# Designs tried in a protein design run: peptides against a protein of PDB entry 7MKK. Part 41

Target 1, 71 residues: chain A of PDB entry 7MKK
Amino acid sequence: SMKEKVKAKLVEIRKFVPFIRRVRIDFQDTLSKVQGHRLDALVNLLDREDVSMSSLNKIEVIIDKLRTRFN

## One batch from the design tools (peptide; made by RFdiffusion4, then SolubleMPNN)

Design b2_p18_4_s4 (from b2_p18_4, 9 letters changed)
Fold by OpenDDE base, seed 2:
Structure b2_p18_4_s4 (fold): chain B 71 residues (1-71), chain A 18 residues (1-18)
Amino acid sequence: as target 1 above (71 residues)
Amino acid sequence: MKESDKIAEEAEKAVNEI
């Protein structure tokens, strides 16, 4: 089911939560207040279960961009 | 649009601006 697919995708994406938190902290002085807030909101979102597949696919791309830019 | 979609969109903007 779509619900099961979403849950499976969430499990995979959540593996990168520690990385996103590290980026947020390590680059805090470089990020604008708005950028910091948006990254915090992203981390908080990944603790929820009511996330769309569309959002999860977008978040996967975001993580790839972060990895490319921040290692 | 779900709340999750909005949050993901805003996060994308943040990352693109870095």
Scores: peptide ipSAE 0.650, ipTM 0.913, DockQ to the pose 0.849
Fold by OpenDDE base, seed 4:
Structure b2_p18_4_s4 (fold): chain B 71 residues (1-71), chain A 18 residues (1-18)
Amino acid sequence: as target 1 above (71 residues)
Amino acid sequence: MKESDKIAEEAEKAVNEI
């Protein structure tokens, strides 16, 4: 089911939460307040279960962008 | 639109602006 697929993908995406947190901290002084808040909100979102597949797909792309720029 | 969609969209904006 779609619900099961969402849960499975969420588990995979959550593996990158420590990385996102690190980016947030490492660049804290260079990020605007708005940027910081948006990244914090993203991390908080990934602690939830009510995330759409569309959002998870978008977040995957976001993580790829972060990895490309910040390793 | 789910809240998750909005949050993901805003996160995308943040990353694009870094």
Scores: peptide ipSAE 0.650, ipTM 0.913, DockQ to the pose 0.822
Fold by OpenDDE base, seed 1:
Structure b2_p18_4_s4 (fold): chain B 71 residues (1-71), chain A 18 residues (1-18)
Amino acid sequence: as target 1 above (71 residues)
Amino acid sequence: MKESDKIAEEAEKAVNEI
């Protein structure tokens, strides 16, 4: 079911939470307050269960962009 | 639209600006 697919993908995306947190810290001095808040909100979102497949797909792209710019 | 969609959209904006 779609619900099962969402749950499975959420588990996979959550593996990158430590990476997102690292990016947030490493760029802390260069990020604006709003940018920092948005990244914090993203991390907090991944603690929830009510995340859409659309959101998870977008977050996957975000992670890929971060990985391209940050090792 | 779920709240998650808006949060993900805003996060994308943040990343694009890094």
Scores: peptide ipSAE 0.653, ipTM 0.913, DockQ to the pose 0.812
Fold by OpenDDE base, seed 3:
Structure b2_p18_4_s4 (fold): chain B 71 residues (1-71), chain A 18 residues (1-18)
Amino acid sequence: as target 1 above (71 residues)
Amino acid sequence: MKESDKIAEEAEKAVNEI
């Protein structure tokens, strides 16, 4: 089911939470307040179960973009 | 639109500006 697919993908995306947190800290001095807030909100979102497949797909792309700039 | 969609969209904007 779609619900099961969402749950499975959410589990996989959550594995990158430590990475996102590290990026947030690494760029803390260069990010605007609004940028920092948006990244914090992203991390907080991944603690929730109510996340759409569309959002998870977008977050996957976001993580890929971050990985190109932060190893 | 789910709240998650909005949050993900805003996060995308932030990352694009890094």
Scores: peptide ipSAE 0.653, ipTM 0.914, DockQ to the pose 0.811

Design b2_p18_5_s1 (from b2_p18_5 with E1S D6E D15L E17D)
Fold by OpenDDE base, seed 4:
Structure b2_p18_5_s1 (fold): chain B 71 residues (1-71), chain A 18 residues (1-18)
Amino acid sequence: as target 1 above (71 residues)
Amino acid sequence: SEEEQEEFLDELLELLDE
């Protein structure tokens, strides 16, 4: 079901939470203040269980951008 | 809400392109 697919995708995306946290900390002085605050909010969002597939797909793009720039 | 989450993510995508 779609619900099961969302839960599976969320599990996969959550594997990148440590990476997001590391980017936030290691590049704190490089990131703008607003970028840093939004990354904190992104980590908080991934603690939730009511994230849509659309949102998860966008988060995947965000992670790809972070990987390109910071890893 | 889901809509607010989408808006947040869209804004973050734009911020990361700056």
Scores: peptide ipSAE 0.717, ipTM 0.931, DockQ to the pose 0.850
Fold by OpenDDE base, seed 3:
Structure b2_p18_5_s1 (fold): chain B 71 residues (1-71), chain A 18 residues (1-18)
Amino acid sequence: as target 1 above (71 residues)
Amino acid sequence: SEEEQEEFLDELLELLDE
């Protein structure tokens, strides 16, 4: 079911939370203030269980952009 | 809400493309 797929995707995306936190801290001087705040909010979002598949797919793209730019 | 989450993520994507 879609619900099961969402749960599985969320588990996989959550594996990148430590990476997002490290980017936020290690590159705090490179990130704009607003970018830093949004990354904090992203980590908070991933603590929730009501994230759609569409949102999870966008978060995957965001993680890819962070990986390209910040290691 | 899901709509608010989508809006937030779209804005973040735009910020990272600057």
Scores: peptide ipSAE 0.717, ipTM 0.931, DockQ to the pose 0.808
Fold by OpenDDE base, seed 1:
Order: sequence, then C-alpha cells, then structure tokens
Structure b2_p18_5_s1 (fold): chain B 71 residues (1-71), chain A 18 residues (1-18)
Amino acid sequence: as target 1 above (71 residues)
Amino acid sequence: SEEEQEEFLDELLELLDE
C-alpha cells in the first residue's frame, strides 16, 4: 500500500539525518543564516510521522544536492 | 500541514541553489 511505501521511504531517508546534521555544523560559516535554519528544520521534519511521499521525494533531491555541494 | 511542508521544501530547494 501507499502507506507502507511512505513508511519504508521515511526509514531510508532518515538514514541521512546524521549527514544533514554534519553539513549544518561543518559548513555553518559558509551557509547563510537562513540556510542553516532551514537545515535544522529539515532534521526536525524527519522526526515526524506525517510526511507525504511527495515531500519525501523532494527531501531525496535536497540530500542529493547537499551531497554534490558538500561531499 | 502537508501544504506547508511542500512550501518549506520548495523554499529550501531554492536556497540551496544560491
């Protein structure tokens, strides 16, 4: 079901939370203040259970952009 | 809400292009 797919996707995306936290800290001086705040908010969002598949797909794109820029 | 989540993520995508 879609519900099961969302749950599975959320589990996979959460594996990148430590990476997002490290980017936020390691590049704090490079990131703008608003960028840093939004990354903090992203981590907080991933602690929630009411994230849609659409949102999870966008988060995957965000993670890819972070990996390209900071790794 | 889901709409607010989408707006937040769209904004973040734009910010990362700066």
Scores: peptide ipSAE 0.717, ipTM 0.931, DockQ to the pose 0.781
Fold by OpenDDE base, seed 5:
Structure b2_p18_5_s1 (fold): chain B 71 residues (1-71), chain A 18 residues (1-18)
Amino acid sequence: as target 1 above (71 residues)
Amino acid sequence: SEEEQEEFLDELLELLDE
């Protein structure tokens, strides 16, 4: 079911939360203030259970962008 | 809401392209 797929995807995406937090801190001076705030909000979003598959797919793209630019 | 979450993520994608 879609519900199960979302649940599984969320578990996988949450594995990157520590990475997102590290980017936020390690590159605080490189990131704009608004970028930093949005990354904080992203971490908070991933604490929620009511995320869609579409949202999770976008978050995956975001993580890839972070990896490309900051690692 | 789900729609607000999508909008937030779209904004963040744009910010990271700067």
Scores: peptide ipSAE 0.719, ipTM 0.932, DockQ to the pose 0.818

Design b2_p18_5_s2 (from b2_p18_5, 5 letters changed)
Fold by OpenDDE base, seed 4:
Structure b2_p18_5_s2 (fold): chain B 71 residues (1-71), chain A 18 residues (1-18)
Amino acid sequence: as target 1 above (71 residues)
Amino acid sequence: MEKEQEEFLDELLELLDE
């Protein structure tokens, strides 16, 4: 079902939460205040269960951008 | 709620391009 697909995608995306947290902290001086705050909010969003597949796909793009820039 | 999530993520994408 779509619900099962969303849950599976969410589990996969959540594997990057430690990475997002590390970027937020390790590059705090490089990030703007607003960028840092938004990364914190992103982690908080991933704690939720009501995240759409569309949102999860966008988060994947965000993670790729973070990896390119900070990894 | 989904729209707000997407708007938030779109803003974050834009911020990361700065």
Scores: peptide ipSAE 0.707, ipTM 0.927, DockQ to the pose 0.804
Fold by OpenDDE base, seed 5:
Structure b2_p18_5_s2 (fold): chain B 71 residues (1-71), chain A 18 residues (1-18)
Amino acid sequence: as target 1 above (71 residues)
Amino acid sequence: MEKEQEEFLDELLELLDE
């Protein structure tokens, strides 16, 4: 079902939480305050279970952008 | 860089507003 696909996608995206946290810490001095706060908020969002597939797809793009810029 | 950063922030804001 679509609900099961969302849950599976969420599990896969959550594997990147340590990466997001590392970016947040390692580049704290180069990130703006708002960017840092938004990355913290992104981690908090991924702790939720009511994230849509649309949101998860956007988060995947964000992670790809983080990887391109910081790794 | 600025455009990509702004887009990133806009996307994050959009996600948090959902």
Scores: peptide ipSAE 0.612, ipTM 0.897, DockQ to the pose 0.096
Fold by OpenDDE base, seed 3:
Structure b2_p18_5_s2 (fold): chain B 71 residues (1-71), chain A 18 residues (1-18)
Amino acid sequence: as target 1 above (71 residues)
Amino acid sequence: MEKEQEEFLDELLELLDE
């Protein structure tokens, strides 16, 4: 079902939470204040269970951008 | 809530392109 697919995708995306936290801390001086705050909010969002597939796909793009810039 | 999540993520995408 779509619900099961969303749950599976969420589990996969959550594997990157430690990476997002590391970027936020290790590059705090490079990130703007607003970027840092939004990364914290992103980690908080990933603690929720009510995230759509659309949102999860966007988060995947965000992670790719973070990897390109910061790793 | 879903709209708010989408708006948040769209804003973050824009911020990371700066």
Scores: peptide ipSAE 0.705, ipTM 0.927, DockQ to the pose 0.824
Fold by OpenDDE base, seed 1:
Structure b2_p18_5_s2 (fold): chain B 71 residues (1-71), chain A 18 residues (1-18)
Amino acid sequence: as target 1 above (71 residues)
Amino acid sequence: MEKEQEEFLDELLELLDE
């Protein structure tokens, strides 16, 4: 079902939470305050169960951007 | 909520291009 697909995708995306947290900390002096706050909010979003497939796909793009910029 | 999630993520995408 679509619900099961979303849950599976969420589990996979959550594997990157430690990476997002690490970027937030290691580059705190490089990131703007707003960028840092939004990364914190992204981690908080991924703690929720009500994340859409569309949102999860956008989060994949965000993770790719973070990888490109921060390793 | 979904629309708000999308808007938040779009803003974050823009911020990461700065």
Scores: peptide ipSAE 0.704, ipTM 0.927, DockQ to the pose 0.788

Design b2_p18_5_s3 (from b2_p18_5, 7 letters changed)
Fold by OpenDDE base, seed 5:
Structure b2_p18_5_s3 (fold): chain B 71 residues (1-71), chain A 18 residues (1-18)
Amino acid sequence: as target 1 above (71 residues)
Amino acid sequence: MAEEQEKFLDELLKLLDE
């Protein structure tokens, strides 16, 4: 079901939470204040269970952008 | 809630292009 697919995708995306936290801290001087706050909010969002598949796909793109910029 | 979350993510995508 779509519900199960969402749960599976959420589990996979959550594996990157430590990476997001690391970027937020290690590059806090490179990131703007607003970027930092939004990354914190992103981590908080991933603690929720009511995230849609479309949102999870966007989060994947965000993670890819972070990896590209911050390795 | 879903729409608000997606709006947030869209804004974050834009911010990361800066």
Scores: peptide ipSAE 0.729, ipTM 0.930, DockQ to the pose 0.827
Fold by OpenDDE base, seed 1:
Structure b2_p18_5_s3 (fold): chain B 71 residues (1-71), chain A 18 residues (1-18)
Amino acid sequence: as target 1 above (71 residues)
Amino acid sequence: MAEEQEKFLDELLKLLDE
């Protein structure tokens, strides 16, 4: 079901939370204040259960951008 | 909630290009 797919995708995306946290901390002086705040908010979002598949797909793109820029 | 999530993520995508 779509619900099962969302749950599985959320589990996979959550594996990148440590990476997002490390980017936030390691590049705190390079990131703008708003960028830092939004990365914190992204981690908070991934702690929720009410995240749509559309949102999870966008988060995957964001993670790819972070990997390209910061690793 | 879904609309707010989408708006937030779209803004973050833009911010990461700054």
Scores: peptide ipSAE 0.728, ipTM 0.929, DockQ to the pose 0.782
Fold by OpenDDE base, seed 4:
Structure b2_p18_5_s3 (fold): chain B 71 residues (1-71), chain A 18 residues (1-18)
Amino acid sequence: as target 1 above (71 residues)
Amino acid sequence: MAEEQEKFLDELLKLLDE
C-alpha cells in the first residue's frame, strides 16, 4: 500500500538525520541564521509520522543538495 | 499540515539554490 511505501521511505530518509544535524553544527558559523533554523526544522519534521510521499521526495532532493555543498 | 510542510520544503529548496 501507499502507506507502507511512505513508512519505508521515511525509514530510509531518517538515516540521513545524523548527516543533517552534522551539517547544522559543523557549518553553524557559515550558514545564515535562517538556513540554520530551517535545518533544525527539517530535523524536527523527520521526527514526525505524518509526512507525505511528496514531502519525502523533496527531502531527498534537499539531502542531495546538502551533500553536494557540504560533503 | 501537509500543505504547510510542502511550503516549508519548497522554500528550503529555493534557499539552498541561492
Scores: peptide ipSAE 0.729, ipTM 0.929, DockQ to the pose 0.868
Fold by OpenDDE base, seed 3:
Structure b2_p18_5_s3 (fold): chain B 71 residues (1-71), chain A 18 residues (1-18)
Amino acid sequence: as target 1 above (71 residues)
Amino acid sequence: MAEEQEKFLDELLKLLDE
């Protein structure tokens, strides 16, 4: 089902939470305050169970941008 | 709150392009 597919995607995306946290801390002097706050909010979003597939796909793009810029 | 999630993520995408 789509519900199960979303759950599986969420599990995979959550594997990047430690990376997002590291970027937030290690590069906080490079990031603006608003960028830092939004990364914190992103981590909080991934702690929720009610995240759509569309959102998860966008988060994947965000993670790719972070990887390109910060590692 | 899918709409709010989308708005938030779109904003973050823009912020990371700065």
Scores: peptide ipSAE 0.730, ipTM 0.930, DockQ to the pose 0.817

Design b2_p18_5_s4 (from b2_p18_5, 5 letters changed)
Fold by OpenDDE base, seed 1:
Structure b2_p18_5_s4 (fold): chain B 71 residues (1-71), chain A 18 residues (1-18)
Amino acid sequence: as target 1 above (71 residues)
Amino acid sequence: MEKEQDEFLDELLELLDK
């Protein structure tokens, strides 16, 4: 079902939470205040169970951009 | 909630492109 697909995608995306946290910490002095706040909000969002597939697909793009910029 | 998530994520995408 679509619901099971969302759950599976969320599990896969959550594997990148440690990476997002490390970016937030390691680059805290070079990130703008708003960038740091948005990364914190992204981690908080991934703790939720009610994330849409559309949002998860956008988060995948965000992670790719973070990987390109920060490692 | 979904619209709010979309707006937040779109803003973050824009911030990362700057």
Scores: peptide ipSAE 0.593, ipTM 0.895, DockQ to the pose 0.827
Fold by OpenDDE base, seed 3:
Structure b2_p18_5_s4 (fold): chain B 71 residues (1-71), chain A 18 residues (1-18)
Amino acid sequence: as target 1 above (71 residues)
Amino acid sequence: MEKEQDEFLDELLELLDK
């Protein structure tokens, strides 16, 4: 079901939470205040279960951008 | 909630493109 697919995607995306937290801390001086706050909000969002597949796909793109910039 | 999430994530994407 779509619900099961969303749950599976969420589990996979959550594997990157430690990475996002690390970027937020290690590059705090490089990030603007607003970027830092948005990354914090992203981590908090991933603690929720009511995240759509559309949102999860966008988060995947965000993670890819973070990996490219903050390898 | 989906619309708010989309708006938030779109903003973050824009911020990371700068």
Scores: peptide ipSAE 0.594, ipTM 0.896, DockQ to the pose 0.829
Fold by OpenDDE base, seed 5:
Structure b2_p18_5_s4 (fold): chain B 71 residues (1-71), chain A 18 residues (1-18)
Amino acid sequence: as target 1 above (71 residues)
Amino acid sequence: MEKEQDEFLDELLELLDK
């Protein structure tokens, strides 16, 4: 079901939480205050269970952008 | 709720493109 697909993707995306936290800390002086705050909020969002597939797809793009810029 | 998440993520995407 779509619900099961969302849950599975959420599990996979959560594997990147340590990476997001690492970017937030390692590049704290490079990131703007608002960027840092939004990354913190992103980590908090991934603690939730009510995340849509659309949101998860956007988060995947965000992670790719972080990888490109910071690693 | 879904719309709010999408708006937040869209803003973050825009910020990372700067």
Scores: peptide ipSAE 0.594, ipTM 0.895, DockQ to the pose 0.808
Fold by OpenDDE base, seed 4:
Structure b2_p18_5_s4 (fold): chain B 71 residues (1-71), chain A 18 residues (1-18)
Amino acid sequence: as target 1 above (71 residues)
Amino acid sequence: MEKEQDEFLDELLELLDK
């Protein structure tokens, strides 16, 4: 079901939470205050269970951009 | 709620492109 797919996707995306936290901390002085606050909000969002597939797909793109810029 | 999530994520995507 779509619900099962969303849950599976969320589990996979959550594997990157430590990476997002690491970027937020290690590059705190490089990131703008707005970018930092948005990354904090992203981590908080991934702690929720009610994230849509649309949102998870966007988060995957965000993670790819972070990986490209910050490894 | 989904709409607000999408708007937030769209803004973050835009910020990361700058």
Scores: peptide ipSAE 0.593, ipTM 0.895, DockQ to the pose 0.847

Design b2_p18_6_s1 (from b2_p18_6, 9 letters changed)
Fold by OpenDDE base, seed 3:
Structure b2_p18_6_s1 (fold): chain B 71 residues (1-71), chain A 18 residues (1-18)
Amino acid sequence: as target 1 above (71 residues)
Amino acid sequence: SKKEEEEERFLDELLKEL
């Protein structure tokens, strides 16, 4: 079901939460304040159980962009 | 909801900025 697919995607995306936290801290000086706030919001969002597939797909792209820029 | 709209907005902004 779509619900099962969303849960599976969420589990996979959550594996990158430590990475997102590290980017936020390690590059705090080079990120804008708003970007830092958005990264915090992103981590908080991933604590929820009701994240849509659309949002999870966007988050996957965001993580890829972060990995490209911040290892 | 308002919260959902805000979530979508900040995700879209991150996508644009990165």
Scores: peptide ipSAE 0.710, ipTM 0.920, DockQ to the pose 0.660; fails the geometry check
Fold by OpenDDE base, seed 4:
Structure b2_p18_6_s1 (fold): chain B 71 residues (1-71), chain A 18 residues (1-18)
Amino acid sequence: as target 1 above (71 residues)
Amino acid sequence: SKKEEEEERFLDELLKEL
């Protein structure tokens, strides 16, 4: 089901939460205040169970961009 | 929903900036 697919995707994306947290902290002075806030919000978003597949796919791209720029 | 729309906007802005 779609619900099962979403949960599976969420589990995979959550593997990168520690990385996102580290980027937020290690590059706090490089990031703008709004970017830092958005990364905090992103981590909080991933604590939820009600995240759409569309959002999870966007988050995957965001993580790829973070990996490219920050590690 | 409003919540979903705000979430989408937030993620879109991150995508644009990075």
Scores: peptide ipSAE 0.713, ipTM 0.921, DockQ to the pose 0.741
Fold by OpenDDE base, seed 5:
Structure b2_p18_6_s1 (fold): chain B 71 residues (1-71), chain A 18 residues (1-18)
Amino acid sequence: as target 1 above (71 residues)
Amino acid sequence: SKKEEEEERFLDELLKEL
Protein backbone atom coordinates (compact mmCIF):
# COMPACT_ATOMS: atom_id res chain seq x y z
CA SER B 1 0.00 0.00 0.00
CA MET B 2 0.95 3.63 -0.33
CA LYS B 3 1.07 3.91 3.45
CA GLU B 4 3.58 1.09 3.64
CA LYS B 5 5.63 2.68 0.89
CA VAL B 6 5.72 5.95 2.78
CA LYS B 7 6.83 4.17 5.94
CA ALA B 8 9.57 2.34 4.07
CA LYS B 9 10.77 5.57 2.47
CA LEU B 10 10.82 7.33 5.82
CA VAL B 11 12.88 4.53 7.35
CA GLU B 12 15.42 4.79 4.55
CA ILE B 13 15.67 8.56 4.74
CA ARG B 14 16.06 8.51 8.53
CA LYS B 15 19.29 6.58 8.05
CA PHE B 16 20.80 9.87 6.91
CA VAL B 17 19.82 11.90 9.98
CA PRO B 18 23.27 11.45 11.57
CA PHE B 19 24.82 12.69 8.33
CA ILE B 20 22.57 15.74 8.23
CA ARG B 21 23.45 16.51 11.85
CA ARG B 22 27.15 16.27 11.05
CA VAL B 23 26.82 18.59 8.05
CA ARG B 24 24.99 21.08 10.25
CA ILE B 25 27.77 21.02 12.84
CA ASP B 26 30.87 20.62 10.68
CA PHE B 27 29.90 23.33 8.22
CA GLN B 28 28.11 25.68 10.58
CA ASP B 29 30.60 28.46 9.89
CA THR B 30 30.21 28.23 6.12
CA LEU B 31 26.44 27.77 6.02
CA SER B 32 24.22 30.80 6.17
CA LYS B 33 22.02 31.19 9.22
CA VAL B 34 18.97 30.35 7.16
CA GLN B 35 20.59 27.22 5.73
CA GLY B 36 21.57 26.09 9.20
CA HIS B 37 18.05 26.68 10.41
CA ARG B 38 16.66 24.74 7.47
CA LEU B 39 18.90 21.77 8.23
CA ASP B 40 17.71 21.83 11.83
CA ALA B 41 14.14 21.94 10.58
CA LEU B 42 14.88 19.03 8.26
CA VAL B 43 16.11 16.88 11.14
CA ASN B 44 13.04 17.80 13.16
CA LEU B 45 10.79 16.99 10.22
CA LEU B 46 12.24 13.50 10.02
CA ASP B 47 11.17 12.85 13.61
CA ARG B 48 7.56 12.98 12.47
CA GLU B 49 5.49 10.03 11.29
CA ASP B 50 3.14 12.03 9.07
CA VAL B 51 5.50 13.16 6.30
CA SER B 52 4.02 12.91 2.81
CA MET B 53 5.59 10.96 -0.02
CA SER B 54 6.00 14.22 -1.91
CA SER B 55 8.03 15.70 0.92
CA LEU B 56 10.04 12.50 1.34
CA ASN B 57 10.94 12.55 -2.35
CA LYS B 58 12.17 16.13 -2.00
CA ILE B 59 14.14 15.22 1.11
CA GLU B 60 15.82 12.36 -0.74
CA VAL B 61 17.02 14.79 -3.40
CA ILE B 62 18.19 17.20 -0.71
CA ILE B 63 20.22 14.45 0.93
CA ASP B 64 21.79 13.60 -2.42
CA LYS B 65 22.74 17.24 -2.87
CA LEU B 66 24.19 17.38 0.64
CA ARG B 67 26.23 14.25 -0.01
CA THR B 68 27.56 15.70 -3.25
CA ARG B 69 28.44 19.05 -1.73
CA PHE B 70 29.59 18.19 1.78
CA ASN B 71 30.72 14.58 1.71
CA SER A 1 -2.28 24.35 6.40
CA LYS A 2 0.25 27.05 7.18
CA LYS A 3 2.59 24.47 8.68
CA GLU A 4 2.45 22.41 5.51
CA GLU A 5 3.07 25.53 3.48
CA GLU A 6 6.12 26.40 5.57
CA GLU A 7 7.40 22.86 5.20
CA GLU A 8 7.08 23.03 1.43
CA ARG A 9 8.80 26.40 1.40
CA PHE A 10 11.90 25.37 3.30
CA LEU A 11 12.23 22.10 1.37
CA ASP A 12 11.92 23.97 -1.92
CA GLU A 13 14.46 26.55 -0.78
CA LEU A 14 16.93 23.84 0.20
CA LEU A 15 16.48 22.28 -3.23
CA LYS A 16 17.22 25.63 -4.86
CA GLU A 17 20.22 26.52 -2.75
CA LEU A 18 22.07 23.23 -2.65
Scores: peptide ipSAE 0.710, ipTM 0.920, DockQ to the pose 0.645
Fold by OpenDDE base, seed 1:
Structure b2_p18_6_s1 (fold): chain B 71 residues (1-71), chain A 18 residues (1-18)
Amino acid sequence: as target 1 above (71 residues)
Amino acid sequence: SKKEEEEERFLDELLKEL
């Protein structure tokens, strides 16, 4: 079901939370204040259980972009 | 909801900026 797919994707995406946190800290001087705030918000978002599939798909792309740019 | 709209906005902005 879609609900099960969302839960599975959320579990996989959460594996990258430590990476997102490190990017936020290690590149604090490179990132704008707004970008830093958005990364903080992203980490907080991933603590929730009610994240949509649409949002999770966007987050996957964001993580890929972070990996390309920062490691 | 307004919260969901804000969530979509900041995700879209991150996608745009990165």
Scores: peptide ipSAE 0.712, ipTM 0.920, DockQ to the pose 0.673

Design b2_p18_6_s2 (from b2_p18_6, 8 letters changed)
Fold by OpenDDE base, seed 1:
Structure b2_p18_6_s2 (fold): chain B 71 residues (1-71), chain A 18 residues (1-18)
Amino acid sequence: as target 1 above (71 residues)
Amino acid sequence: SEKAKEEEEFLDELLEEL
């Protein structure tokens, strides 16, 4: 079911939370205040259970972009 | 909901900036 797919996707995406936190900290002086705030919000979002598949797909792309830009 | 819309908006903006 879609519900099961969302849960599975969320579990996989959460594996990257430590990476997102490290990017936020390591590049705090390089990132704009807005970008830093957005990364904080992203981490907070991933603590929730009510995240849509659409959002999770966008987050996956964001993580890929972060990995490309910040290792 | 408005919260969901704001969430999608910040994700879209973050996608654009990276």
Scores: peptide ipSAE 0.686, ipTM 0.912, DockQ to the pose 0.702
Fold by OpenDDE base, seed 3:
Structure b2_p18_6_s2 (fold): chain B 71 residues (1-71), chain A 18 residues (1-18)
Amino acid sequence: as target 1 above (71 residues)
Amino acid sequence: SEKAKEEEEFLDELLEEL
């Protein structure tokens, strides 16, 4: 089911939460205040169980961009 | 859901900035 797919995707994306937290801290001076706040919000979002597949797909792209720019 | 729309908007903005 779609519900099961969303759960599986969420589990996989959550594996990158430590990385997102590290980017937020290590590059705090490079990021704008708003970017830092958005990364914090992103981590908080991933604590929830009610995240759409659309959002999860966007988060996956965000993680890829972070990996490209920040190791 | 308005909350879902706001969520998508902030993700879109973050995507554009990176």
Scores: peptide ipSAE 0.686, ipTM 0.913, DockQ to the pose 0.822
Fold by OpenDDE base, seed 4:
Structure b2_p18_6_s2 (fold): chain B 71 residues (1-71), chain A 18 residues (1-18)
Amino acid sequence: as target 1 above (71 residues)
Amino acid sequence: SEKAKEEEEFLDELLEEL
């Protein structure tokens, strides 16, 4: 089901939460305040269980961009 | 919902900036 696919995707995306937290801290002085705030919000978002597949797909792209830019 | 709209807007803006 779509619900099961969402849960599976969320589990995979959550594996990158430590990475997102490290980017937020290690590059705090490089990032704009807005970007820093958005990364904090992203980490908080991934604590939720009610994230849509659309959002998870966007988050996957965001993580890829973070990996390319920051590690 | 308002929450969903705000979430999508936040993610879209982050995607644009990175």
Scores: peptide ipSAE 0.685, ipTM 0.912, DockQ to the pose 0.729
Fold by OpenDDE base, seed 5:
Structure b2_p18_6_s2 (fold): chain B 71 residues (1-71), chain A 18 residues (1-18)
Amino acid sequence: as target 1 above (71 residues)
Amino acid sequence: SEKAKEEEEFLDELLEEL
């Protein structure tokens, strides 16, 4: 079911929460204030259970971009 | 919902900036 697919995707995406937190801290002076705030919001979003597949797919792309730019 | 719209908006903006 779609519900089960969302749960599985959320589990995979949550593996990168520590990485997102580190980027937010280690590159605080490089990131704009808005970007920093959005990364904080992203971490908070991933604490929720009611995240759509559409959002999770976008978050996956965001993580890939963060990995490319920030290791 | 409005919450979902706001979530999609901030994700889209973050995608654009990176």
Scores: peptide ipSAE 0.685, ipTM 0.912, DockQ to the pose 0.750

